# Ledger of designs, part 67: peptides against a protein of PDB entry 7BDX

Target 1, 212 residues: chain A of PDB entry 7BDX
Amino acid sequence: EMGAAACTLLWGVSSSEEVVKAILGGDKALKFFSITGQTMESFVKSLDGDVQELDSDESQFVFALAGIVTNVAAIACGREFLVNSSRVLLDTILQLLGDLKPGQCTKLKVLMLMSLYNVSINLKGLKYISESPGFIPLLWWLLSDPDAEVCLHVLRLVQSVVLEPEVFSKSASEFRSSLPLQRILAMSKSRNPRLQTAAQELLEDLRTLEHN

## One batch from the design tools (peptide; made by RFdiffusion4, then SolubleMPNN)

Design b1_p12_4_s2 (from b1_p12_4, 9 letters changed)
Fold by OpenDDE base, seed 1:
Order: sequence, then C-alpha cells, then structure tokens
Structure b1_p12_4_s2 (fold): chain B 212 residues (1-212), chain C 212 residues (1-212), chain A 12 residues (1-12)
Amino acid sequence: as target 1 above (212 residues)
Amino acid sequence: as target 1 above (212 residues)
Amino acid sequence: MVQEIGDEMLAS
C-alpha cells in the first residue's frame, strides 16, 4: 500500500521537467530505474499463474512505475538518460510487450508504449529501439491487440519509424514484406476517431513512401 | 526494495518548494500522509521483537517517509497542510517519539524531531504541538537520549517554545518546575559545538525570562 | 510529435 502511494505521488510530480531533472541529477536514479525494470518484469511473470486483480496495490505500483518512465522520456534529458544509462530498462519494456498476450495487461501496455513513443521523439532513441531484435514483428504482434488504445499507440510508434528516413531505410524491406495492411485498413474505419485518424495518417505516409 | 527506492527519490525531490506544492495540490496527499503515519507506527512497533537492521530496506523506507514529512513542514503551505489536514500524523510522530527508548532508532528520532521543529516555525504549528498532552514530559524524556543529535533537536524545539510568549506562558509553571537544568548545563559543556551552542543559547533565554 | 505525460490519477 505505502509503496504504491509513494510511487503514485512520484509519478504525479514527475510531470514536471524540473522534477525529472532532479530525479536524474541525483545519485539514486540508476538504481531506481534498474529496480524498476526488474519489478515490472517480476510483475508480468507473476500474471501467468494468479489472475492478479488489475486493481491490486501491486498493479497500481507497477502502473506508477511505468508512468514515471513515460514522464522521464517526455523530456529531452530524460530520453538521453534512458538511452545512455538505462538501456536494460528499454530492453525490458520491449521484452515485456512481447511476453504479454493480446488483451492482457492493457493499461500497462499502453503506459509502456507511451514511454517507447516518447523515447522515439529523438533520433537516438528511435534508432535504439528500432534496432532492437524483433522490433518489427513486435509492432505487428501488438497491433493484433483487440484494445483500441494499444493499437493507437502502436500506430504512433510505427509512424515514428516511417517518418524518419534514416531509420525506415534500414528496415524498409522487412517492413514492406510484413506490413499488416488489412489490419491497418480496418483500423482506418474504426469508430474510435483517434484510432481512425492515426491509421489514416499512417496509410497516407506509407503511400507517399511507395511513390518515391 | 522498490518501495524504498521510490520513496527515497520522492524524499530527494521534495526538497523543492514547487514539488511540495505539487504533492499537496493533488488529490493523493491526504491518503499518502495518512498511510505514512500508519507505516511509521507499524515500523516502530515491530522494533520490540526483532532487532531490525537499521540498514534494512524497511528502515530506509521509513527514513525516507520521515524525510518527506520534514521537507513538507519546511514550507509554509506544507506546515499549514500538516496542522490542518494531517494532525493525526503529527500526533503519531509525538507518540512514536515517546514510545522509543533513549538510544533507540536515533536516525528516525532526528528526522521526526526535525519535522516537529519545522512545524513549530509558525505559531499555529507551535501552538498545536505544544498543547499536545504530555508534550513537556516528552521533551525531557527525549533530552535524556545519549545521542547528541537527538538532544540538539530537542533543545531547538524547547527554544521554539521559550521564544514564543503566547505558548510559553501557558506551560511556564510546568516548564519551570520540571526543567532538567543540570542536564542542559551539562550539554552547555559538550564537546559537540552545535549542542554546546544550543544549550548555551537556551540557558541565556531562560535567564532572560526569569528576570522579567 | 506529442509528448505523453502521465497523470497523478492512475485512472488516466
């Protein structure tokens, strides 16, 4: 209970750039983010057995941790810290997103995807995550999720790759050969306006790339 | 482990006034400080049985909580919040300081005393804590501690009472009749310069009050 | 690109 409360407060105040700088400027940041990855991993591994109530203190604690990572990644110095000093955490997030089944732990998936999207805001972050083994298959795996919010954030991440020529060129062959076009087309007809728009924009960008 | 790490980060960033305002401006503050008091109480109660290693994750977690309370109390709006909305926490701190034996949990005592001193910076806070039942006996109990740092912070708290006529007048009879003068005189000869100075200043202020 | 910020409210 207390851990979840403390972490929730830390998540809330981490919405400030100055707080993120303070977290990262201290000598505790490395340890914190190292343990964060381990804690998230342990949580996901525990889901296979007991239907952990998604509303449990443990779940809320892990959500807050994922939220903190997202907020850190929202700031330039935070992205730099994650990509330079906490690569294991990013690798863990990618792994956990692969380990979770479609429809499983949706809220956590969204938070983790938001963090990866924020990391992708700069070229160094985008390069790192896109060069991770199995990244493209992972995107399509995640895009098979029944949850519209998960799919939305996956599409945003795909967009980040597509819009960066230096990154897209490295994976263009694999991307084109494995693109779940029918799935994206279906999303472009979604009743969810955000998902619909994201899918339409991606399709437009992809068409532009095919004509060049 | 993770709870202690998160709380330690929250403690670190709570040194900022803006972070304290953010913590208190959210809808989670009341719950957090309520659970804080309970957690500190549970920890102190657990000490009677197992010699909890003072370096344990649990100890560090509780130290961080006490540190957060201290930092909140260092700011005017934080003092106002504690005295208005978290009186149970202040009462808990006073109780725990009484429950701990001389020489027991010294680091936690110091942090708790620092928080009470910070609360005493404003008249409303000083009035509240000084009107708590058994406050004067508690001060003398704490002043019997063998630790110089504990004694220093007790003397500072006593000074806050002595220097405020509105508060001192209410307890002047009890204060004069129970004053451990010999103990304070001994502290004025301490090899610890901070303790020595604090004891000397208090003795000077007390002499000034006797001549008026 | 939109920067995503978490909320103090865990429901968000």
Scores: peptide ipSAE 0.021, ipTM 0.830, DockQ to the pose 0.144
Fold by OpenDDE base, seed 5:
Parts: sequence; C-alpha cells; structure tokens
Structure b1_p12_4_s2 (fold): chain B 212 residues (1-212), chain C 212 residues (1-212), chain A 12 residues (1-12)
Amino acid sequence: as target 1 above (212 residues)
Amino acid sequence: as target 1 above (212 residues)
Amino acid sequence: MVQEIGDEMLAS
C-alpha cells in the first residue's frame, strides 16, 4: 500500500516539467527506471493469462509507474533521457505490449502506448521505436484490441510513423503489405469521435502517400 | 526495492515548495501521511531491540518517508497541513522517538527530530508538540543519545520551546526541575562545533530566563 | 501532441 501511495504522488507531481527535470537531475533516475521496467514485467507475468485488470495496490503501483514514464516522455529532456539512457525500459514496454492479449490490462496498455507516443515526438525516439524488431506486427496486434482507447493510441503512433518520411520509407513495403485496412476502415465509422477522426486522418494520409 | 526507489525520488523532489504544494493539493495527501505513520511504526517495531541501523530497502523507504515529512514541514502550508490534518503522524513521531533506544536508528531519529523542529516553527505547531504528553521527559531521553547529531536536533527543539514565552511558561517548572544541566554543559564543551554552539546558546538563553 | 497524466484515483 505505501509503495503505491508514494508512487501515485510521484506520478501526480511528475506532471510538472520542473519535477521531471528534478527527477532526472538526481543520481537515482537510472536505477529507478531500470527497476520500473522490471516491476512492470513482473506484474504482466503475474497475470497468468487473465484479461481483467486488477484492482489492487500492485495494479495501482504499476499504473503510477507507467504514468511517470509517460510524463517524463512528455518533456523534451525526458525523451532525450529515455532514448539515450533507458532504452531497456522502452524495449520492455514494447515487449509487454506484445505479451498482453486483446482486452488484457487495458489501462496499462493505454499508458504504455501514450508513453511511446510521447517518445516518438522526437525523431530520435521515433526512429528507435520504429526500428525495434517486430514493431509493425505489434501495431497490428494492438489494433486488434476491442478497446477503443487502445486502438486510438495505436493509430496515433502509426500516424507518427506515416508523417515522418525518413521513418516511413524504411518500412513502407511491410507497412503496405500488412496494413489491416478493413480494421482501420471500420474504425473510421466508429461512434467514438476521437477514434473515428484518427482513423479518417490516417486513411487520408495514407492515400496521399500512395499518390506520391 | 521499487517502493524505496519511488519514495526516494519523491523525497528528492519534495525539496521544492511547489512540489509540496502539489502533494498537498491532491486528494491523496491525507491517506499518504496516514500510511506513512503506520509504516514508520511498523518499521520501528520490527527492530526487535536492535541498535544498528538497517541498510536495507525497508530502511531506505522509511528514511525517505521521514525526509518527505521533513520537507513538507519546511513549508508554511505544509506545517499548517500537518498540524491541522495529520496530527496522528506527529503523535506517531513523538511516540517512536520515545520507543527508540539510545543509539538506535540514529538517522531516522535525526530525520524525525528535524521534522518536529520544522513543525515547531509555527507557534501552532510548537504548541501542539509541546503539549504532547511526556514531551519534556522525551527531550531528555533523546538527549541521552550518544550521537551528536541527535543531541543537536534535540537542543534545537528545546531552544524553540525556550524562546517562546507562551510555550515555555506552561512547562517552566517541569523544565527547570528535570533539566539535565550536566549533560548540556558537557555538550557545550563538545568538539563538535555545531553541538557546542547550540548547547552554549541554550545555556545563555536559560540564564537569561532565570534572571528575568 | 504531448500527453501528460497524473494523480489518478488510488486503488482501494
């Protein structure tokens, strides 16, 4: 319980750029993010195939950790830190996203995806993520999730790739061949306005790229 | 381990007034400080009479918690919060200081004493602490500690009482009758310059009060 | 777009 409470407070205050700088400026950041990855991995492994999100202190703790990572990635210096010094954490997030089944740990997936999106704001981060083995299959795996919020954040991440020519060019062939077009089209008709918009925009962007 | 890491980071960032305000401005502060007290109490109880400070994650976690309390108390609004809304924590700190044997958990004692001193900067806080049952005996108990830093912080707390007429007048008789004068005199001859100075100043203040 | 999250409800 106490760990969760502490981490939750840290998550809350990490919404400040100055706090992120302070976290990173200390000598504890590296160790913290190393253990963060391990903790998240252990949690996911403990789920034993369960598709339900746990309502426990442990769950809350992991959510807070993921939230902290997200907030760190929201700041330019935080992105630089993660990309340079905590790549293992990013790799772990990518791995865990692949390990989780559709509908499993929805909130955690969302948080992890948000963190990846934030990282991808930097070209260096985007390159790192996109060059990860199995990245494209992972996107489509995640897009199969029944949760609209998960799918939304996947689409946003896809868009980040598509909108960066230097990144997209490296994977364009695989992208085109494996694109779950029918799924994205279905999302463009979603009753969820955010998901609908994201899917429509992506489809428009993709059409533009094919004509060029 | 992860809990300790998180709490350590939170401790570090709590050195900022803005962070303290953020911690307190959230809806989690009350619960956090409630659990803080419980956690510290559990830790002290687990020591089973040991006089050595543990070098463990648990120890580090408790140190961080105590440090956070100290930093909160360093800020005016934090003092107000503690005195108004988290009195149980203050009571717990006072209790734990009494429960610990001389030389036991030196660092923790120091942190707890620092927090109490910070609280005592506000007259309201000073009144609350000083009116706690057994406060004066507790001071002398703590002053028997072999550690110079512990003693220093006790002296500082004593000075806060002595320098506030409204507080001192309520306990002057007990204070005068129980004062470990020989101990304080010995400290005034300490090779530790900080301790020496604090003891000398207190002796001077006490002399001034007796003549008035 | 930068995304920031903080202070979600603590699990009971």
Scores: peptide ipSAE 0.019, ipTM 0.827, DockQ to the pose 0.227
Fold by OpenDDE base, seed 2:
Structure b1_p12_4_s2 (fold): chain B 212 residues (1-212), chain C 212 residues (1-212), chain A 12 residues (1-12)
Amino acid sequence: as target 1 above (212 residues)
Amino acid sequence: as target 1 above (212 residues)
Amino acid sequence: MVQEIGDEMLAS
């Protein structure tokens, strides 16, 4: 309980840029993010079923960790830090997103996807993530999730790749050959307005790239 | 390990007034400080010997908690919060200071004493602490500690009482009758210059009060 | 690109 409470408070205050700078300016940041990855990995490996106990201390703790990573990645210096000094954590997040089943740990998936999206705001971060082994198949795996928020954040990450010519050019062949177009088209007809809009925008961006 | 790391980061950033305000402005502050007291109490009760394992995850976690309380108490709104909404935590800190033996958990004692001293900056806080059952005997118990830093922080707390006429008047009879004058005089001859100075100042203040 | 900021977590 206490660990979750402390980590939740840290998550809350980490929404401030000044707090993120304070965290990263300390000598403990590297160790913290190293342990973060290990802790998240251990949690996912410990899951016996597809139903997450969302109210458990463990779950709350891991959610807070993922939230902190997201908030750090929301700041330019935080992205620089993650991409330069905590790549193992990024690799872990990518791996965990692949290990989780559709419908499993929805909230955690959302937070992890948000962190990757934030990292992708930095071109160096986007390059690193998109060059990760199995990245394209991972995106499609995540789009198979029944949860609209998971799918929304995947679409946003896909859009980040598509909108960066230097990155997209490297993956364009694989991307076009494996694109789950039917799935994205179905999302563009969703009753969820955020998902609907994101899918429509992505489809428009993809059409623009085919004509160029 | 992870809990200690997260709590240590929270401690570090709590040195900012803005972070303290952010913590207290959230809906989780009350719960956090409630659990903090319980956690500290459980830790002290679990100690099997007088030698603390200072490098343990548990110790580091509790140190960070005490540090957070100290930092919160360093800010005016934090003192108001503790005195108005977290009195049980203050009671717990007082109790734990009494439960610990001389030489036991020195670092924790220092942090707890610092928190009480910070609370005493507020007259309402000083009144509350000084009116606690056994407060005067507790001060003398703590002054029997062989550690100079513990004794220093006790002397500072004693001085806070002595320098506030409204508070001191209530305890003056008991204070004068039980004052470990020989111990304080010995401290005024300490090789530790901070302890020496604090003891000398307190002796001067006490002499001034006897003549009024 | 819009930055994502963490929110308050569900209480346990």
Scores: peptide ipSAE 0.022, ipTM 0.832, DockQ to the pose 0.215
Fold by OpenDDE base, seed 3:
Structure b1_p12_4_s2 (fold): chain B 212 residues (1-212), chain C 212 residues (1-212), chain A 12 residues (1-12)
Amino acid sequence: as target 1 above (212 residues)
Amino acid sequence: as target 1 above (212 residues)
Amino acid sequence: MVQEIGDEMLAS
C-alpha cells in the first residue's frame, strides 16, 4: 500500500520537467530505474494467466512506475538518460510487451507503449528500440490486441519508424513483408476517432513510401 | 527495495516548494499521509528491542517518509495541511517519539523532531502538538537521549514553546516543575557547538521568563 | 512528435 501511494505521488510530480531533472540529477536515479524494470517484470510474471485486479496496490504501483518512465521519456534529458544509462529498462519494457497476451494488462501496455513512443522522439532512442531483436514481430503482435488504445499507441510507434528514413531503411524489407495491412485498414474504419486517424495517416505514409 | 527507492526520490524532490504544492494539490495526499503514519508505526513496533540495520530497505523507506513529512512541514501550505488534515500523523509521530528508548532509532527521531519543529513554526501547529497529552514529559524523555542531535532538536521544540506566550502560559506550571535544568546546563557545556548554543539560548530565554 | 506527459492518476 505505502509503496503504491509514494510511487503514485512521484508519478504525479514527475509530470514537471524540473522534477524529472531533479530525479535524474541525483545519484539515486540509476538504482531506481534498474529496480523499476525488475519490479515490472516480476509483476508480469506473477499474472499466471489471471487478470490481477487493476485496483490492487501491486497494479497501482506498477502503473505508477510505468507512468514515471513515460514522464521521464517525455523530456529530452530524460530520453537521453534512458537511452544512455537505462537500456536494460528499455529492453525489459520490450520483453514485457511481448510476454503479455492480446487483451492482457491493457493499462500497463498502454503506459509502456507511451514510454517507448516518447523514447522514439529521440533518434538514438528510436534506433535502439527498433534494432532490438524481434521489434517488428512485436509491433504486429501488439497490433493484434482488441483494445483500441493499445492499437493506437502501436500505430504511433510504427509511424515513428516509417517517418525516419534511416531507421525504416534497415527494416523496410521485413516491415513490408510482414505488414498486417488488412488489420491497419480495419483500424482506419474504426469508430474510435483517434485510432481511425492514426491508421489513416499511417496508410498515407506507407503509400508515399511505396511510390518513392 | 522498490518502495524505498521511489520514496527516496520523492523525498529528494519534496525539497522544492513547488513539489510540495503539487503533492498537496492532488487528491492522493490525504491517503499518502494516513498510510505514512501507519507505516512508521509498524516499523517502530517491529524493532522488538533490536536495532534494525539502518541500511535496510525498510529503514530507508521510513526515513524517506519522515523526510517527506519534514519537507512538507517546512512550507506554510504544508504546515496548514498537516495541522488541518493530517492530525493523526502528528499524533503518531508524538507517540512514536515516546515509544522509542533513549539512543534507539536516532535517525528517525531526528527526522520526526525536525518535522514537529517545522510544524511548531505555525501557531496552530504549536498549539496542537503542545496540547497533546504527555507533551511535556515527552520532551524530557527525549532530552535524556545520549545523542546530541536528538537533544538539539528537542531544545529547538522547547524553545518554540517558551517563545510563544500563549502556548507557554498553558503549560508553565508543569514546565517549571519538571524542567531538567541540570541536563540543559550540561548541554550548555557540550562540545557540540550547535547543542551548546541552543542550550545557552534556551537558558537565557528561561531566565528572562522567570524575571517577568 | 508529440510528447506524452502522464498526468492521469490510476484512480482518476
Scores: peptide ipSAE 0.021, ipTM 0.832, DockQ to the pose 0.143

Design b1_p12_4_s3 (from b1_p12_4, 9 letters changed)
Fold by OpenDDE base, seed 1:
Structure b1_p12_4_s3 (fold): chain B 212 residues (1-212), chain C 212 residues (1-212), chain A 12 residues (1-12)
Amino acid sequence: as target 1 above (212 residues)
Amino acid sequence: as target 1 above (212 residues)
Amino acid sequence: MVQEILDEMIAS
């Protein structure tokens, strides 16, 4: 319980850029983010056995960790740190997103996707995640989720890829051949306004690329 | 391990006043400080059995907790919060300081004493801790410690009591009758310059009070 | 309309 409480407070204060800089300025940042990845992985692996109550201390702990990563990635120096010094953590997040089934552990998926989206703001970060083995299949796997928030954040991440010519050109063939167009079209008609808008904007971006 | 790492980062960033304000601004502060007291108590109770290696994750965790409390108490709003909303934590710290033997768990004693000293900057805080049952005997118990840093922080806390007429007047009789004068005089001759200075200043403060 | 890529800070 104490670990979850401490981690939750750390998550809360990490919403400040100055706090993120302070976290990264210490000699313990590397160890922290290394253990973070391991802990998140351990949590996801434990889900196959016991229906961990969504409100468990362990769940809260992992959510706080994912929130911290997201907040770090929201800052330019944080993105640089993650891409240069914590690639294993990024790989772990990608792996965990793939290991979770549609509808499984929705809140954690959302947080992890938000962290990856923030990483993708950095060109080096976007290159790194988009060049990960199975990245495109992962996007489509995640896009099959019934949860609107998961799908929203997937669409945002897809948009980040599509809007960067240098990155998109490398995977354009695979992207076009595997694009779940009908799924995205269905999302563009969603009653969820955020999901609807994200899907419509992505479709417009794709149309623009096809005409160029 | 992850809990200790997270708590250590929280400790590090809590050295900022803005972070302390952020910690206190959330709805989780009360729960956090409640669990903090319980966790610290659990740690101290566990020391009677196994020589917990000073460098254990548990030790690091508790040190970080004590450090956070100290940093919170360093800020005016933090002192107000502790005295108004976290009295159980203060009582726990006083209890734990009494439960530890001379020479036992020195680092934690120092951190806890620093937290109490910071609390004592607030008149309400000073009143609260000085009116705790057994406070004066506790000061002398702690002053018997062989560690110079423990003794230094005890002397500083004693000085805070002595320098506040409203507080000192309530316990002046007990204080004078039980004062370990020879111990303080010995400290005024210490090779440790900080301890020496603190003891000398306290002796001067006491002399001033006797002449008024 | 190209959506602006914005960073996201999240509170607990």
Scores: peptide ipSAE 0.029, ipTM 0.813, DockQ to the pose 0.056
Fold by OpenDDE base, seed 3:
Structure b1_p12_4_s3 (fold): chain B 212 residues (1-212), chain C 212 residues (1-212), chain A 12 residues (1-12)
Amino acid sequence: as target 1 above (212 residues)
Amino acid sequence: as target 1 above (212 residues)
Amino acid sequence: MVQEILDEMIAS
């Protein structure tokens, strides 16, 4: 209970760039982020099927952790820290996203995807996550989620790959061969305007790449 | 482990006034500080005699909590919050200071005393803690501690009472009748310059009050 | 149109 409360407050204040800098400027950041991944992994592994107590202390704690990672990744120095010093955490997030079933732990998925997206703003981060084993299959696995928010954040991450020629070229053949085009087309017709826009933009970007 | 890490980071950033304001401006502060006292109490009650694992996760967590309270109390709005909305926490700190034996849990005592001192900067806070049951006996109990740092912070808190006529007048008779003068005189001869100075200043203040 | 890659900070 107390851990969740402390972590939630830390998450709240981490929305400030100055606070993120203060967190990372200390000697305790490494330990914090090394344990963060383990805690998140333990939570996901403890899930019995589709039963999630969203309001449990454990869930709130893990949500706060994911939120903190996202906020750290939102800032240049935070991205540098994660990519240089906390690669295990990034690997863990990728693993956890693969371990969760479609429709399972939606809030956590969204937060983790947002963190990965923020990491993708850094070219080094984008390279790292995109070169991770099973990255492309993972994207499509996640895109099978019935939740529009999950799909939206997957599409945003996919777009980050597509918009970076240096990264896209390395996976272009696999990307083209496995692209769930019908799924993305369906999303472009979504009633969710954010999802609709993201899908449409991605389709336009993909068309441009096919002609180049 | 993760809780201690999160709490430690929160403690670190709480050294900023802006962060304290952000913590208190949210809707989660009440819950955090309501649980804080319980957590600290549970820790103290779990201590088997004089055995303290200073580097345990639990100890570090409680130290961080005490540090956060101290930092919150260091700022005017934080003092107002504690005195208006977290009186139970203040009561708990007073209780815990009474429950700990001389020489026991020194670091925690220092942090708790620092928090009470910071609260005492606010007249409302000073009134609240000084009117607490057993406050004067508690001060003398704490002043029996062999640790110079504990004694220093007790003397600072005593000075806050003595320097406030409105507060001192309410307890003046008890204060005078129970004052461990020989102990304070011994402290004025301490090799610790901070303790020496604090004891000497208090003795001067007390002499001034006797002549008035 | 270079979509401004918006750094997303999340309020808890």
Scores: peptide ipSAE 0.028, ipTM 0.812, DockQ to the pose 0.056
Fold by OpenDDE base, seed 2:
Structure b1_p12_4_s3 (fold): chain B 212 residues (1-212), chain C 212 residues (1-212), chain A 12 residues (1-12)
Amino acid sequence: as target 1 above (212 residues)
Amino acid sequence: as target 1 above (212 residues)
Amino acid sequence: MVQEILDEMIAS
C-alpha cells in the first residue's frame, strides 16, 4: 500500500518539467528506470490468462510507474534520457504490449502507448522504436483491441511513423502490405469522436503518401 | 526495492516548496501521511532488541518517509497541514522516538527530530508537541543517546521550547526540576563543534530565563 | 505532435 501511494504521488508531481529534471539530475535515475522495467514485466507475467486489471495496490503501482515514464517522455531531456540511457525500458514496454491480450490491462496499455508516443517526438526515439523487431505486427496486434482508447493511441503512434519520411521509407513495403485498412476504415466510422477523427486523419495522410 | 526507489525519489524532489504544495494540494495527501505513520510504526516494532539500522530497502523506505515529513514541515503550509490534519502522524513520531533505544536507528531518530523541530517553528505545532504526554521525559531520554547528531537535534528542539515564553511557562516547573544539567554541560565541552555550540547557547538561554 | 502529461489520470 505505501509503495503504491508513494509512487502515485511521484507520478502526480512528475507532471512538472522541473520535477522531471530533478529526477533525472540525480544519481538514482538509471537504477529507478531499470527497476521500473523489471517491475512492470513481473506484473504482466503474474497475470492469469485473460484476467482484467486488478483494483489493487500492485496495479496502482504499475500504473503510476507507466505514468511516470509517460511524464518523463513528455519532456525533451526526458526523451533524450530514455533513448540514450534506458533503451531496455523501451524494449520492455514494447515486449509487454505484445504479451498483453486484447482487452487485457487496458489502462496499462494506454499509458505505455502514450509513453511510446511521447518518445516518438524525438527522431532518435522514433527511429529506435520503429526499428524494433516486430514493431509493425505489434501495431496491428494492438489495433485489434476492443477498447477505443487503446486503438486511439495505436493510431497516434502509427501517425508518428507516417509523418516522418525518413522513418516511414524504411518500413514502407511491410507497412503497405500488412496495413489493416478495413479495421482503420471501421474506426473512421466509430461513435467515439476522438477515435473517428484519428482514423480519418491517418487515412488522409496515407492517401497523400500514395500520391507522392 | 521499487517502493524504496520511488519513495527516495519523492524525498529528493520534496526539497522544493512547489513540490510540497503539489503533494498537499492533491486529494491523496491525508491518506499518504496516515499510511506513512503506520509504516514507520510497523518498521520500529519489527526491530529486534538493539538491532542497528539495516542497510535494506525497508530501512531506506522508512528513511525516505521521514525525510518527506521533514521537508513538508520545512514549509509554512506543510506545518499547517501537519498540525491541523496529521496530528496522528506527529503523535506517532513522538511515540517512536520513545520506543527506540539509545543508539538504535540513529538516522531515523535524526530525521524524526528534524521534522519535530520544523513543526516547532509553528506556534500551534510547538504548543501541540510540547503538550504531548511525557514530552519532557522524552527529551531527556533522547539526550541520553551516545550519538552526537541525535543529541544536537534534541538540544535544538529544547531550545525551541525555551525561546517561546508562552509555551515554556506551562512546563517550567517540570523542566527545571528534571533538567539534565550535567549532561548538557558535558555536551558544551564536546569535540563536536556543532553540539558544543548548541549546548552552550542553550545554557546561556536558560541562565537568562533564571534572572528574569 | 502532442506531448502528454498525465497528472489528471492518477487513479485514487
Scores: peptide ipSAE 0.026, ipTM 0.821, DockQ to the pose 0.164
Fold by OpenDDE base, seed 5:
Structure b1_p12_4_s3 (fold): chain B 212 residues (1-212), chain C 212 residues (1-212), chain A 12 residues (1-12)
Amino acid sequence: as target 1 above (212 residues)
Amino acid sequence: as target 1 above (212 residues)
Amino acid sequence: MVQEILDEMIAS
């Protein structure tokens, strides 16, 4: 309980750029983010054996941790820190996204995807995550999720790849061969306006790339 | 471990007034400080049965909590919050200071005393803590500690009382009857310059009050 | 560049 409360407060104040700078300016940041990855991993592993209630202190704690990571990644110095000093955490997030079943831990998936999107805002971050083994299959695995919010954040991450020629060129062949086009087309007809728009924009971007 | 890491980071960033305002502006502050008191109490109670290593995660966690309370009390809105909305926490701190033996948990005592001193900066805070049952005996109990830093912070708190006529007048009789004058005189001859100065200043203040 | 800042608290 106390840990969750502390993490929740830290998450709340991490919405400030100055607080993120303060977190990263200390000598505790490296250890904190290392333990964060381990904690999240342990949580996900525990789900296979015992259905943790989503409202548990443990769940709230891990959500707060994921939120902190997202807020750190939301600013330039935070992205630089994660990509330079906490790569293992990024690898862990990618791994956990692959380990979770469709529909499982939806809120955590969204938070982790938001963190990856924020990391992808700069070229160095995008390069790092997109060069991860199995990245393209992971995107399609995640796009099979029934949750619209998960799918939305996957589409946003795909768009980040597609809009960067230097990154997209490296994966273009695999991308074209595995693209779940029918799934994306279905999303472009979604009643969810955010998902619909994201899918439409991605389809337009993909068409533009085929004609060039 | 993760809880201690999160609390340590929160402590670090709580040195900013803006962060304290953010902590207090949320809807989680009340619960957090309530649990904080309970956690600190549980920690101190555990010491009677098992000598917790000072370097334990639990000790570090409680130190961070006490540090956060101190930083909150360091600013005006934080003092107002503690005295209006977290009186139970203040009562708990006073109780814990009484429960600890001389030389026991020195670092925690210092942090708790620093928080009480910060609360005492304004009249409302000073009135509240000084009107606590057994406050004067508690000060003398704490002044029996062999640690110079503990004694220093006790002297600072005593000075806050002595310098406020409205508060001191209520306790003047008890104060005079129980004052460990020989102990304070010994501290005024300490090799520790901070302790020496604090004791000398207090003795001067006390002499001035006797002549008025 | 869309930066995502999270301040949403998940109620337990």
Scores: peptide ipSAE 0.019, ipTM 0.804, DockQ to the pose 0.165; fails the geometry check

